Peptides against a protein of PDB entry 5VJI. Designs and how they scored, part 22

Target 1, 62 residues: chain A of PDB entry 5VJI
Amino acid sequence: NTLVVLHKSGLLEITLKTKELIRQNQATQAELDQLKEQTQMFIEATKSRAPQAWAKLQASLT

## One batch from the design tools (peptide; aimed at target 1 T2 V5 T15)

Design b2_p24_4_s4 (made by RFdiffusion4, then SolubleMPNN; from b2_p24_4, 12 letters changed)
Fold by OpenDDE base, seed 3:
Structure b2_p24_4_s4 (fold): chain B 62 residues (1-62), chain A 24 residues (1-24)
Amino acid sequence: as target 1 above (62 residues)
Amino acid sequence: MKELEELLKKLKELEKEIEKKVKE
């Protein structure tokens, strides 16, 4: 049984944990991308006198 | 990073075990 061999070797654990780490990395990357976007909106808001830029930033932080 | 390091360590150990078995 291939599954038994994978389990006994520890490759199953590596595979499962690697999949989880990939998922966590993707989640962290999404948070980082969101932070970058929020930072850009903050920069635009600081340059703008328009309340719409601040409203957009506020909406992104909620 | 620690979790990945442990996985890499385990992988390296498995490589050594495989190498031993191939030489037997």
Scores: peptide ipSAE 0.037, ipTM 0.503, DockQ to the pose 0.118
OpenDDE base, seeds 1, 2, 4, 5: peptide ipSAE 0.035, 0.035, 0.036, 0.035; ipTM 0.498, 0.498, 0.498, 0.497

Design b2_p24_5 (made by RFdiffusion4)
Pose (drawn by RFdiffusion4):
Structure b2_p24_5 (pose): chain A 56 residues (1-47, 54-62), chain P 24 residues (1-24)
Amino acid sequence: NTLVVLHKSGLLEITLKTKELIRQNQATQAELDQLKEQTQMFIEATKWAKLQASLT
Amino acid sequence: AEEEQLAEEALEKAVEMIEEELEK
């Protein structure tokens, strides 16, 4: 059984962990993209209504 | 021969599972 070989070889475990790591990395990429947008909005306002509206 | 085939299929399956996760 291919599943048995995959398990016994150690690659099943490694595959599952890699998948979770990929998911975690993607989640962090989304957070960063969102943080980048928020930061740019903040910096432009330091130079205002858009910031107030986005807060309220 | 049967053992070698199963080892190859297990390896391909491990790669396929990771590639399917990257396609998400």

Design b2_p24_5_s1 (made by RFdiffusion4, then SolubleMPNN; from b2_p24_5, 15 letters changed)
Fold by OpenDDE base, seed 2:
Structure b2_p24_5_s1 (fold): chain B 62 residues (1-62), chain A 24 residues (1-24)
Amino acid sequence: as target 1 above (62 residues)
Amino acid sequence: EKKKELLEKALKLAEEMVKEALAE
């Protein structure tokens, strides 16, 4: 069948690996976005010197 | 040729699977 042909040709492995890499890339991008947000909160905390800004940053790191 | 036809079908299936993954 088509699935057997896909497997024997190596295309199934490539397709599944591609899907996995896309998934991992999405997860890494989410972590990067979180880090960027945390960095922004840190910058805002240092500028405002307000306790609530530091509290907000601390909450984001937990 | 049957073998060629089967390979073409396999390629189409693989392409569709990749497109679905990219759409996520």
Scores: peptide ipSAE 0.091, ipTM 0.652, DockQ to the pose 0.832
OpenDDE base, seeds 1, 3, 4, 5: peptide ipSAE 0.067, 0.090, 0.058, 0.080; ipTM 0.636, 0.649, 0.598, 0.648

Design b2_p24_5_s2 (made by RFdiffusion4, then SolubleMPNN; from b2_p24_5, 16 letters changed)
Fold by OpenDDE base, seed 3:
Structure b2_p24_5_s2 (fold): chain B 62 residues (1-62), chain A 24 residues (1-24)
Amino acid sequence: as target 1 above (62 residues)
Amino acid sequence: SEKQKLLEEAKKLAKELVEKAKQE
């Protein structure tokens, strides 16, 4: 069957590893996006010096 | 890079499969 052929050819390993890399990339990208957002909130908090901005930042870190 | 390694492996396998298919 097709699955056996893919396994024997090594394409299954590549496919599965590629899927895992995509998953890891997506997870890392999500973490990066969160960090970017937190960084932006930090910058805004430092600029405004408003307690609300710091509270918002603190809430994002929890 | 793991990604690059997989790409090279895929390229190698693709070439091998094409050659095998031509021999059939």
Scores: peptide ipSAE 0.032, ipTM 0.511, DockQ to the pose 0.038
OpenDDE base, seeds 1, 2, 4, 5: peptide ipSAE 0.031, 0.031, 0.031, 0.031; ipTM 0.507, 0.499, 0.505, 0.494

Design b2_p24_5_s3 (made by RFdiffusion4, then SolubleMPNN; from b2_p24_5, 10 letters changed)
Fold by OpenDDE base, seed 4:
Structure b2_p24_5_s3 (fold): chain B 62 residues (1-62), chain A 24 residues (1-24)
Amino acid sequence: as target 1 above (62 residues)
Amino acid sequence: SELEKLKKEALELAKKMVEEELKK
Protein backbone atom coordinates (compact mmCIF):
# COMPACT_ATOMS: atom_id res chain seq x y z
CA ASN B 1 0.00 0.00 0.00
CA THR B 2 0.94 3.64 -0.16
CA LEU B 3 2.08 3.74 3.43
CA VAL B 4 4.47 0.86 2.90
CA VAL B 5 5.90 2.45 -0.21
CA LEU B 6 6.43 5.75 1.54
CA HIS B 7 8.05 4.04 4.47
CA LYS B 8 10.43 1.97 2.42
CA SER B 9 11.41 4.91 0.26
CA GLY B 10 12.21 7.03 3.27
CA LEU B 11 9.74 9.64 2.18
CA LEU B 12 7.37 8.98 5.04
CA GLU B 13 10.02 10.01 7.51
CA ILE B 14 10.75 13.14 5.52
CA THR B 15 7.08 13.96 5.29
CA LEU B 16 6.49 13.48 8.97
CA LYS B 17 9.58 15.48 9.82
CA THR B 18 8.38 18.25 7.56
CA LYS B 19 5.03 18.28 9.30
CA GLU B 20 6.77 18.49 12.63
CA LEU B 21 8.91 21.38 11.47
CA ILE B 22 5.80 23.15 10.29
CA ARG B 23 4.21 22.61 13.66
CA GLN B 24 7.26 23.91 15.46
CA ASN B 25 7.37 26.92 13.21
CA GLN B 26 3.75 27.65 13.97
CA ALA B 27 4.38 27.34 17.67
CA THR B 28 7.35 29.67 17.45
CA GLN B 29 5.30 32.15 15.51
CA ALA B 30 2.61 32.03 18.16
CA GLU B 31 5.17 32.77 20.83
CA LEU B 32 6.49 35.63 18.79
CA ASP B 33 3.01 37.03 18.40
CA GLN B 34 2.49 36.75 22.12
CA LEU B 35 5.68 38.66 22.75
CA LYS B 36 4.56 41.32 20.35
CA GLU B 37 1.30 41.63 22.20
CA GLN B 38 3.05 41.80 25.52
CA THR B 39 5.33 44.47 24.15
CA GLN B 40 2.32 46.47 23.13
CA MET B 41 0.79 46.05 26.56
CA PHE B 42 4.04 47.25 28.03
CA ILE B 43 3.96 50.33 25.88
CA GLU B 44 0.38 51.00 26.84
CA ALA B 45 1.18 50.50 30.48
CA THR B 46 3.86 53.16 30.28
CA LYS B 47 1.22 55.52 28.98
CA SER B 48 -1.38 54.44 31.50
CA ARG B 49 -2.40 56.75 34.28
CA ALA B 50 -3.62 53.81 36.34
CA PRO B 51 -1.02 52.55 38.80
CA GLN B 52 -2.57 49.12 38.76
CA ALA B 53 -1.82 48.72 35.08
CA TRP B 54 1.76 47.77 35.81
CA ALA B 55 0.69 45.22 38.37
CA LYS B 56 -1.67 43.63 35.91
CA LEU B 57 0.99 43.52 33.25
CA GLN B 58 3.51 41.92 35.55
CA ALA B 59 0.97 39.36 36.62
CA SER B 60 0.36 38.43 33.01
CA LEU B 61 4.06 37.93 32.41
CA THR B 62 4.61 35.53 35.27
CA SER A 1 12.42 -0.67 -12.44
CA GLU A 2 9.12 -1.11 -10.72
CA LEU A 3 10.69 -0.07 -7.47
CA GLU A 4 11.92 3.12 -9.02
CA LYS A 5 8.46 3.81 -10.33
CA LEU A 6 6.96 3.27 -6.92
CA LYS A 7 9.51 5.57 -5.36
CA LYS A 8 8.74 8.19 -7.92
CA GLU A 9 5.06 7.90 -7.22
CA ALA A 10 5.72 8.05 -3.51
CA LEU A 11 7.75 11.19 -4.01
CA GLU A 12 4.93 12.84 -5.84
CA LEU A 13 2.49 11.87 -3.14
CA ALA A 14 4.81 13.13 -0.45
CA LYS A 15 5.15 16.43 -2.24
CA LYS A 16 1.40 16.76 -2.36
CA MET A 17 1.13 15.94 1.30
CA VAL A 18 3.71 18.55 2.18
CA GLU A 19 2.00 21.05 -0.03
CA GLU A 20 -1.27 20.48 1.76
CA GLU A 21 0.39 20.94 5.10
CA LEU A 22 1.99 24.17 3.96
CA LYS A 23 -1.45 25.49 3.13
CA LYS A 24 -2.44 25.23 6.75
Scores: peptide ipSAE 0.070, ipTM 0.632, DockQ to the pose 0.566
OpenDDE base, seeds 1, 2, 3, 5: peptide ipSAE 0.043, 0.041, 0.041, 0.042; ipTM 0.599, 0.549, 0.552, 0.551

Design b2_p24_5_s4 (made by RFdiffusion4, then SolubleMPNN; from b2_p24_5, 12 letters changed)
Fold by OpenDDE base, seed 3:
Structure b2_p24_5_s4 (fold): chain B 62 residues (1-62), chain A 24 residues (1-24)
Amino acid sequence: as target 1 above (62 residues)
Amino acid sequence: SEKEKLLEEALKLAEQLVEEERKK
């Protein structure tokens, strides 16, 4: 069957590895986006000096 | 994700090609 052919040809391994790399890339991107958001909240907190801004930052870090 | 969809589409095409070759 197709699965056996893909396995024997090595394409299945490549496909699965590619899918995993895509997943890992997505996870890394999500972490990066979170860091960017936290950085922005930090910047806003330092600018405003308002407790609310610091509270938002604290909530994001916990 | 879009990338996964593209990969799935490519895989589907590969499956079709394999099946076509099997029929020959």
Scores: peptide ipSAE 0.035, ipTM 0.571, DockQ to the pose 0.051
OpenDDE base, seeds 1, 2, 4, 5: peptide ipSAE 0.033, 0.035, 0.031, 0.032; ipTM 0.552, 0.570, 0.549, 0.555

Design b2_p24_6 (made by RFdiffusion4)
Pose (drawn by RFdiffusion4):
Structure b2_p24_6 (pose): chain A 56 residues (1-47, 54-62), chain P 24 residues (1-24)
Amino acid sequence: NTLVVLHKSGLLEITLKTKELIRQNQATQAELDQLKEQTQMFIEATKWAKLQASLT
Amino acid sequence: AELEEAQAELDEATAEIEEAVAAA
């Protein structure tokens, strides 16, 4: 059984962990993209309505 | 990219295992 070989070889475990790590990394990428947008909005306002509206 | 490469290697290794099991 391919599943048995995958398990016994240790690759099943490694595959599952890699998948979860990929998921975690993608989630962080999304947080960063969002943080980049928020930061740029903040910096422009330091130079305003868009900031207030986005807060309220 | 490193995680994608690692996953691609794992997928190749899975295919190889499938082929070997089918041959046996």

Design b2_p24_6_s1 (made by RFdiffusion4, then SolubleMPNN; from b2_p24_6, 13 letters changed)
Fold by OpenDDE base, seed 3:
Structure b2_p24_6_s1 (fold): chain B 62 residues (1-62), chain A 24 residues (1-24)
Amino acid sequence: as target 1 above (62 residues)
Amino acid sequence: SELEELLKKLEELKKEIEEKVKKE
């Protein structure tokens, strides 16, 4: 039985764990990208007196 | 990383399973 072999070999467990790690990695990457964007907004806000830049940054943090 | 290690092990297990299937 192929399924039994996959289970007993540990392949099934590894596959499931791998899928979970991929999911977590994707979530972390999304958070990192968001932080990068927020950082860019902060940089732009500090370069000008434009209230719109600060408003945009504030909106991204909420 | 943990992911890299798991992927490596996964590949090894796949090869082992494939060899077993060939013998059956």
Scores: peptide ipSAE 0.076, ipTM 0.602, DockQ to the pose 0.372
OpenDDE base, seeds 1, 2, 4, 5: peptide ipSAE 0.060, 0.049, 0.053, 0.049; ipTM 0.558, 0.542, 0.546, 0.543

Design b2_p24_6_s2 (made by RFdiffusion4, then SolubleMPNN; from b2_p24_6, 16 letters changed)
Fold by OpenDDE base, seed 3:
Structure b2_p24_6_s2 (fold): chain B 62 residues (1-62), chain A 24 residues (1-24)
Amino acid sequence: as target 1 above (62 residues)
Amino acid sequence: DELLKLLEKLEELKREIEKKVKEE
């Protein structure tokens, strides 16, 4: 059985853990992208002094 | 780094497989 061989070799563990690490990396990247967007909205809010830019930033933080 | 540890383990498994193949 291929699954038994993969389990005994430790390759199954590697495969499953690698998939989990990829998932975690994707989640962390999404959080980073969100933070970058929030940072950009903050920069725009400080430049424009427009209430709408601050409202957009506030909405992103909720 | 957990990924590096897994890669190291994979490399070790590769070496073990290569040894077994040479012994057969």
Scores: peptide ipSAE 0.067, ipTM 0.559, DockQ to the pose 0.131
OpenDDE base, seeds 1, 2, 4, 5: peptide ipSAE 0.062, 0.057, 0.057, 0.056; ipTM 0.557, 0.554, 0.556, 0.556

Design b2_p24_6_s3 (made by RFdiffusion4, then SolubleMPNN; from b2_p24_6, 16 letters changed)
Fold by OpenDDE base, seed 3:
Structure b2_p24_6_s3 (fold): chain B 62 residues (1-62), chain A 24 residues (1-24)
Amino acid sequence: as target 1 above (62 residues)
Amino acid sequence: DELQKLLEKLEELKEKIEEEVKKK
């Protein structure tokens, strides 16, 4: 039985944990990408006197 | 680090498999 062999070897544990780590990494990457975008909007807002740039930044933080 | 621990365990398992293959 392949499942029994995987369980007894410890590969099942590794597989399950690896899948969870991939999920967590994807979530963290999404947060990082959002932060990068917010940082860019902040930079643009500081260079602009236009209320629209600040409104866009504020919307992203909500 | 949790990932490092898993990778080390995987390497140990690989080594054991290779040893069993050499015995046959």
Scores: peptide ipSAE 0.061, ipTM 0.554, DockQ to the pose 0.133
OpenDDE base, seeds 1, 2, 4, 5: peptide ipSAE 0.058, 0.054, 0.058, 0.056; ipTM 0.550, 0.544, 0.550, 0.550

Design b2_p24_6_s4 (made by RFdiffusion4, then SolubleMPNN; from b2_p24_6, 15 letters changed)
Fold by OpenDDE base, seed 5:
Parts: structure tokens; sequence; C-alpha cells
Structure b2_p24_6_s4 (fold): chain B 62 residues (1-62), chain A 24 residues (1-24)
């Protein structure tokens, strides 16, 4: 059975771990992208006298 | 998500193989 051979060779475990690492990387990347967006809104709010820019930032943090 | 479902299925298959190997 191919699955038994993959398990006994350790390749199944490596495949499983690799997929999990990809998932974790995607989650971390999404958090980083959100932080980048929030940082940009913060920079824009600090440059703007418009209360709307601060309201937009505040809404993004909820 | 779909990836999580695939991972859970794969983990289950690993467990089933481990049990078969112990029975040998």
Amino acid sequence: as target 1 above (62 residues)
Amino acid sequence: DELQKLLEKLKELEREIEEKVKEE
C-alpha cells in the first residue's frame, strides 16, 4: 500500500508538517498585511487634520 | 477550511497506519 510506504519512509509526516507550516505562514501573512494596513491608516491620520481618517483607523482596530 | 479538513483526514490516516503497524 502506497500510504503505508509513505508512512514508513517518514514522507507522510513531512507532507503533513509542510501543509501545516503553509497554513501557519498564510495566517501570519494575513496578520502582517492587516498590521501594514493599520500602520498606513495611522500614518495618514497623523498627516491629516480630518477626523474621518481617525474614525477609519479606529474602526479598523475593532 | 478545506486545508484543515485535508490535514485532519491525513492525521486520521496516519493513526490508522500506526495501529495496523502495531498489530503486525
Scores: peptide ipSAE 0.083, ipTM 0.625, DockQ to the pose 0.090
OpenDDE base, seeds 1, 2, 3, 4: peptide ipSAE 0.054, 0.056, 0.057, 0.054; ipTM 0.533, 0.578, 0.586, 0.533

Design b2_p24_7 (made by RFdiffusion4)
Pose (drawn by RFdiffusion4):
Structure b2_p24_7 (pose): chain A 56 residues (1-47, 54-62), chain P 24 residues (1-24)
Amino acid sequence: NTLVVLHKSGLLEITLKTKELIRQNQATQAELDQLKEQTQMFIEATKWAKLQASLT
Amino acid sequence: ATAELEEAQAELEEAEAEIEEAVE
């Protein structure tokens, strides 16, 4: 059984962990993209209505 | 880190295909 070989070889475990790590990494990429947008909005306002509206 | 994970996933998929073929 392919599943048995995958398990016994240790690759099943490694595959599952890699998948979760990929998911975690993608989630962090999304956070970063969002943080980049928020930061740029903040910096422009330091130079205003868009910031107030986005807060309220 | 994303590229390294993508390479590691591709290698794991190839290894799984090879295991399937060997079992067959």

Design b2_p24_7_s1 (made by RFdiffusion4, then SolubleMPNN; from b2_p24_7, 13 letters changed)
Fold by OpenDDE base, seed 3:
Structure b2_p24_7_s1 (fold): chain B 62 residues (1-62), chain A 24 residues (1-24)
Amino acid sequence: as target 1 above (62 residues)
Amino acid sequence: MMEELKEILEKLKELEKEIKEKVE
């Protein structure tokens, strides 16, 4: 059957590994986007004298 | 991650070679 052929060729393993790498890439991208947002809040807080900008940054880090 | 992708690409190249050799 097709599944046996895919397994024996190694394509099944490649497919499963590729799916896992896509999932990991998506998770890493979400962390990068969060870090970019936190960096922007930090830049705004350093330019502002408003305590609410620092409170917003602190809330994003917890 | 990059190493795993390289391994996948090398395996794909090997499979392409094996398929080509069987068709010829």
Scores: peptide ipSAE 0.033, ipTM 0.507, DockQ to the pose 0.122
OpenDDE base, seeds 1, 2, 4, 5: peptide ipSAE 0.032, 0.033, 0.032, 0.032; ipTM 0.495, 0.507, 0.505, 0.504

Design b2_p24_7_s2 (made by RFdiffusion4, then SolubleMPNN; from b2_p24_7, 16 letters changed)
Fold by OpenDDE base, seed 5:
Structure b2_p24_7_s2 (fold): chain B 62 residues (1-62), chain A 24 residues (1-24)
Amino acid sequence: as target 1 above (62 residues)
Amino acid sequence: EMEKLQKLLEKLEELKRKIEEEVK
């Protein structure tokens, strides 16, 4: 059975682990993108002195 | 895309479990 050979060779485990790592990488990338956006809004709020820019940043943190 | 990947992972984990049960 090809599936038994795949399991015994460790390739199934590698495939599962690779898929899990891809999922984790995607989740971490989404968090980084969110933090990057929040950082940009913070920079804009500090430059503009506009209350609206601070309100936008505060809304993004909820 | 992530949901599809998760479903594929779950299927592979279930296949792994079935193989481990058949080899014991």
Scores: peptide ipSAE 0.079, ipTM 0.611, DockQ to the pose 0.101
OpenDDE base, seeds 1, 2, 3, 4: peptide ipSAE 0.075, 0.077, 0.077, 0.077; ipTM 0.604, 0.608, 0.607, 0.605

Design b2_p24_7_s3 (made by RFdiffusion4, then SolubleMPNN; from b2_p24_7, 15 letters changed)
Fold by OpenDDE base, seed 2:
Structure b2_p24_7_s3 (fold): chain B 62 residues (1-62), chain A 24 residues (1-24)
Amino acid sequence: as target 1 above (62 residues)
Amino acid sequence: MMEELEKLLKKLKELEEKIKKEVE
């Protein structure tokens, strides 16, 4: 049984751990991308000094 | 301005801690 061999070799554990790490990394990357966008909105709000830009930024920062 | 910056910094710190846990 291939599954038994994978389990006994430790490769199944590595595979499952790798899948979890990929999931976590993807979630963290999505949050980082959002932070980059929010940082850009902060920069634009600072440059424009427009109340609308600050309102947009504030709305994004939940 | 300061409130928004504080929120950004807080989120950054939280992400740093998440990344730290991922590499452990």
Scores: peptide ipSAE 0.391, ipTM 0.862, DockQ to the pose 0.022
OpenDDE base, seeds 1, 3, 4, 5: peptide ipSAE 0.382, 0.388, 0.384, 0.386; ipTM 0.860, 0.861, 0.861, 0.861

Design b2_p24_7_s4 (made by RFdiffusion4, then SolubleMPNN; from b2_p24_7, 11 letters changed)
Fold by OpenDDE base, seed 1:
Structure b2_p24_7_s4 (fold): chain B 62 residues (1-62), chain A 24 residues (1-24)
Amino acid sequence: as target 1 above (62 residues)
Amino acid sequence: KMKELEELLKKLEELKREIEEKVE
């Protein structure tokens, strides 16, 4: 049974842990991308002084 | 997180070596 061989070799553990690390990396990257977007909206709000730019920033923080 | 991945890669390299030694 291939699954038994993968389990006994430790490759199943490596595969499962690698998948979890990829998931955590993706989550961290999404948070970073959101922060970058929020930072850009903040910069635009400060430059334009337009109420709409502040409204967009506020909506992104909710 | 990166340290955990490095440890897993090290274990994979060890397993690769053990497989190669059995095929010889």
Scores: peptide ipSAE 0.051, ipTM 0.579, DockQ to the pose 0.144
OpenDDE base, seeds 2, 3, 4, 5: peptide ipSAE 0.047, 0.049, 0.047, 0.048; ipTM 0.576, 0.580, 0.577, 0.578

Design b2_p24_8 (made by RFdiffusion4)
Pose (drawn by RFdiffusion4):
Structure b2_p24_8 (pose): chain A 56 residues (1-47, 54-62), chain P 24 residues (1-24)
Amino acid sequence: NTLVVLHKSGLLEITLKTKELIRQNQATQAELDQLKEQTQMFIEATKWAKLQASLT
Amino acid sequence: ATELEELQEELEELQEEIEELVEE
């Protein structure tokens, strides 16, 4: 059984962990992209209505 | 992300090889 070989070889475990790590990494990429947008909005306002509206 | 993608591809290739061997 391919599943048995995958398990016994240690690759099943490694595959699952890699998948979860990929998911975690993607979630952090999304957080960063959102943080980049918020930061740019904040910096432009330091130079205003868009910031107020986005807060309220 | 690139390193994780390469690692995922390598794991998939190993899984295909294992499947072929089990079929033989």

Design b2_p24_8_s1 (made by RFdiffusion4, then SolubleMPNN; from b2_p24_8, 12 letters changed)
Fold by OpenDDE base, seed 3:
Structure b2_p24_8_s1 (fold): chain B 62 residues (1-62), chain A 24 residues (1-24)
Amino acid sequence: as target 1 above (62 residues)
Amino acid sequence: MEKLQELLKKLEELKKEIEKEVLE
């Protein structure tokens, strides 16, 4: 059984830890992408001076 | 020779399971 070999070699623990690190990296990347989008909306709001652009930014922060 | 082939097969299975578990 391959799972038994993985467990006995310690590779199962490494594999599970690697999966967790990938998950954490994906979560951090999603937060970073959200921050980039919010930053772009802030830049657009400052350029346009339009109340609608500020309303859009405010909606993204709630 | 048979023992070596069995070991190679087990290593290939191990590789496939690691790849599967990391990608899921």
Scores: peptide ipSAE 0.032, ipTM 0.494, DockQ to the pose 0.053
OpenDDE base, seeds 1, 2, 4, 5: peptide ipSAE 0.027, 0.026, 0.026, 0.027; ipTM 0.464, 0.441, 0.444, 0.495

Design b2_p24_8_s2 (made by RFdiffusion4, then SolubleMPNN; from b2_p24_8, 11 letters changed)
Fold by OpenDDE base, seed 3:
Structure b2_p24_8_s2 (fold): chain B 62 residues (1-62), chain A 24 residues (1-24)
Amino acid sequence: as target 1 above (62 residues)
Amino acid sequence: MEELQELLKKLEELKKEIEKKVLE
């Protein structure tokens, strides 16, 4: 049975852990992308001094 | 990245074990 061989070799553990690391990496990347967007909104708010730019930033932080 | 490095190390060990068995 191929599954038994994969389990005994440790390849199943590697596969499962790799899938979890990929999931965690995707979550961290999404947080990073959100932070980059918030940083851009902050830069725009500081440049324009427009109340709507600050409101947009505030909405992104909630 | 320590967890990924450990997995890569284990994969390299398994590769060597397979290579050894093919040459036997």
Scores: peptide ipSAE 0.037, ipTM 0.528, DockQ to the pose 0.132
OpenDDE base, seeds 1, 2, 4, 5: peptide ipSAE 0.037, 0.035, 0.037, 0.036; ipTM 0.521, 0.518, 0.523, 0.525

Design b2_p24_8_s3 (made by RFdiffusion4, then SolubleMPNN; from b2_p24_8, 12 letters changed)
Fold by OpenDDE base, seed 3:
Structure b2_p24_8_s3 (fold): chain B 62 residues (1-62), chain A 24 residues (1-24)
Amino acid sequence: as target 1 above (62 residues)
Amino acid sequence: MEELQKLLEKLKELEEKIKKEVEE
């Protein structure tokens, strides 16, 4: 049984943990991308006197 | 990165086990 061999070798644990780490990495990357976008909106808001830029930033933070 | 490091260490241990088994 291949599954038994993988389990006994420890490769199953590695595989499952690797999948979880990939998922976590993707989630962290998404948060980072969101933060980058929020930072950009903040920069635009600071350059603009238009309340729309601040409203957009506020909406992103909610 | 601690969990990844643990995983890498486990992988290293497996590599060493495989190496020993092939040499025997």
Scores: peptide ipSAE 0.046, ipTM 0.545, DockQ to the pose 0.114
OpenDDE base, seeds 1, 2, 4, 5: peptide ipSAE 0.045, 0.042, 0.043, 0.042; ipTM 0.539, 0.539, 0.542, 0.537

Design b2_p24_8_s4 (made by RFdiffusion4, then SolubleMPNN; from b2_p24_8, 11 letters changed)
Fold by OpenDDE base, seed 1:
Structure b2_p24_8_s4 (fold): chain B 62 residues (1-62), chain A 24 residues (1-24)
Amino acid sequence: as target 1 above (62 residues)
Amino acid sequence: MEELQKLLEELKELEEKIRKEVEE
């Protein structure tokens, strides 16, 4: 059984761990992208002084 | 970083096992 061989070799564990690390990397990248967007909205809000830009920023933080 | 380091160590151990099995 290939699955048993993969389990005994440790390859299954490595594969599962790799999948988890990819998932964590994707989650961290999404958080980073969100923070970049929020930072841009903050810069725009400070430059424009427009209430709408602050409202957009506030909506992104909730 | 720590989890990736663990994975790299596990991979190294797997490579060593495979090498031993091929040499036998």
Scores: peptide ipSAE 0.045, ipTM 0.554, DockQ to the pose 0.126
OpenDDE base, seeds 2, 3, 4, 5: peptide ipSAE 0.040, 0.043, 0.039, 0.040; ipTM 0.549, 0.549, 0.545, 0.542

## One batch from the design tools (peptide; aimed at target 1 K36)

Design b2_p25_1 (made by RFdiffusion4)
Pose (drawn by RFdiffusion4):
Structure b2_p25_1 (pose): chain A 56 residues (1-47, 54-62), chain P 25 residues (1-25)
Amino acid sequence: NTLVVLHKSGLLEITLKTKELIRQNQATQAELDQLKEQTQMFIEATKWAKLQASLT
Amino acid sequence: TLLEQLETLQEQGETLLEQIETLQE
């Protein structure tokens, strides 16, 4: 059984952990993209309405 | 004083953007 070989070889465990790591990494990429947008909005306002509206 | 605080906040924001770009790379 391919599932048995995959398990016994240790690659099943590694595959599952890699998948979860990929998911975590993608979640952090999304957070960063969102943070980048928020930061750019904040910096431009330091130079305003868009910031206030986005807060309220 | 308010203008100096705003310049500081801009500089911190620009550093944060550089850090975000580094993490994305």

Design b2_p25_1_s1 (made by RFdiffusion4, then SolubleMPNN; from b2_p25_1, 21 letters changed)
Fold by OpenDDE base, seed 3:
Structure b2_p25_1_s1 (fold): chain B 62 residues (1-62), chain A 25 residues (1-25)
Amino acid sequence: as target 1 above (62 residues)
Amino acid sequence: SSAAELAKKEAELQQLLAEIDAQLA
């Protein structure tokens, strides 16, 4: 059985840990992308001085 | 028997894998 072989070789542990790290990386990347978007909205708000830009930024933070 | 013991261990490992995968979801 391949599962038994993977367990005895240690590869099952590595595989499962890798899956967890990939999941965590994806979650962290999503948060980072959100922060980047919020940062861009902040930059646009400061540059335009338009109330609509500030409203968009405020909406993104809720 | 050795075959029955092996089958039991395989089932245990499969169950463990399923539980871990569920926690990772």
Scores: peptide ipSAE 0.082, ipTM 0.668, DockQ to the pose 0.010
OpenDDE base, seeds 1, 2, 4, 5: peptide ipSAE 0.071, 0.080, 0.076, 0.081; ipTM 0.638, 0.673, 0.663, 0.671

Design b2_p25_1_s2 (made by RFdiffusion4, then SolubleMPNN; from b2_p25_1, 20 letters changed)
Fold by OpenDDE base, seed 4:
Structure b2_p25_1_s2 (fold): chain B 62 residues (1-62), chain A 25 residues (1-25)
Amino acid sequence: as target 1 above (62 residues)
Amino acid sequence: SEKAALEKKKKELQELLAEIDKQLA
């Protein structure tokens, strides 16, 4: 059957690995986006010079 | 025959591609 052929050809392993890599890439992209947002908050906090802004930023990082 | 074997392999490859597309969707 198709599954047996996939397994014997090695394509099943490749397919599963590809799916996992896609998942990891999506997770990494999400982390990158979060870091970008945090960087923006950091920049804004430096402009505000308000202790409260820094406290909130620190809390978001922990 | 070799022709029949090739046709069989072609069909298998088509099925594999379809399955891959399904798994990646």
Scores: peptide ipSAE 0.078, ipTM 0.623, DockQ to the pose 0.010
OpenDDE base, seeds 1, 2, 3, 5: peptide ipSAE 0.065, 0.061, 0.062, 0.053; ipTM 0.588, 0.566, 0.580, 0.572

Design b2_p25_1_s3 (made by RFdiffusion4, then SolubleMPNN; from b2_p25_1, 19 letters changed)
Fold by OpenDDE base, seed 4:
Structure b2_p25_1_s3 (fold): chain B 62 residues (1-62), chain A 25 residues (1-25)
Amino acid sequence: as target 1 above (62 residues)
Amino acid sequence: SAAKELEARKKELQELLKQIDEQLA
């Protein structure tokens, strides 16, 4: 069956590792995107004297 | 067959690698 073929060929381990790498990459990308968003909010907060802008940034950091 | 299944899995891995490349781009 498929599982046996994957295991014997060594592709199962590689596939699982690859999927894990994809997951890690997605997580890293999400963190990067969050940092970028927070940076943008910081920039906007510095430009605007509106308290809500700072509140929004603070909320994102908690 | 085992050979066909192996080839299918190779293609699957290639697709996964493609996805990784796309995410890194």
Scores: peptide ipSAE 0.053, ipTM 0.573, DockQ to the pose 0.015
OpenDDE base, seeds 1, 2, 3, 5: peptide ipSAE 0.034, 0.039, 0.036, 0.035; ipTM 0.506, 0.507, 0.521, 0.509

Design b2_p25_1_s4 (made by RFdiffusion4, then SolubleMPNN; from b2_p25_1, 18 letters changed)
Fold by OpenDDE base, seed 3:
Parts: C-alpha cells; sequence; structure tokens
Structure b2_p25_1_s4 (fold): chain B 62 residues (1-62), chain A 25 residues (1-25)
C-alpha cells in the first residue's frame, strides 16, 4: 500500500519531518501573534495613559 | 489486525499529504 511504498522509498521520513516543521512554524506564528497583540496593548496604554489600559496590558503579561 | 492498523495509518498519512499539498499550493 501507499504507506509501505513511502517507507521503503524514504519519503515517509521526509513527510514526518515536514509535518514537524509545519508544527514548529505554527507554534512560532502563535507566539508572534501574541507578541503583536501585546505590542498593540502597549501602544494603546502609552497613548491613552488611562489606568484601565495599563491594567489590560498588565493582565496580558500574567 | 495488523492489516487493518496499516490501512488506518495509510489513511492518516494520505490526509497529512493532502494537508501538506494544501499548505504548499
Amino acid sequence: as target 1 above (62 residues)
Amino acid sequence: SAEEALKQKQQELEQLLAEIDKQLA
């Protein structure tokens, strides 16, 4: 079957490695998105100088 | 059975390949 053929050809290893790289990429993207969100809250806190904006930023860092 | 297990893994692998193709398209 296809799985046996992929294993014997060496493509299974490549497929599994590709899967892992995709996973790592997705994890890195999630961290980047979180940083972007935190940066936005920081910008808003700096602009408004309102206590609630700083509180929101502080909550995101906990 | 071992054959059934292999068929299940084949299906999973085919789904993975389809996902990879989608991401690389």
Scores: peptide ipSAE 0.051, ipTM 0.618, DockQ to the pose 0.013
OpenDDE base, seeds 1, 2, 4, 5: peptide ipSAE 0.039, 0.037, 0.028, 0.033; ipTM 0.579, 0.555, 0.555, 0.569

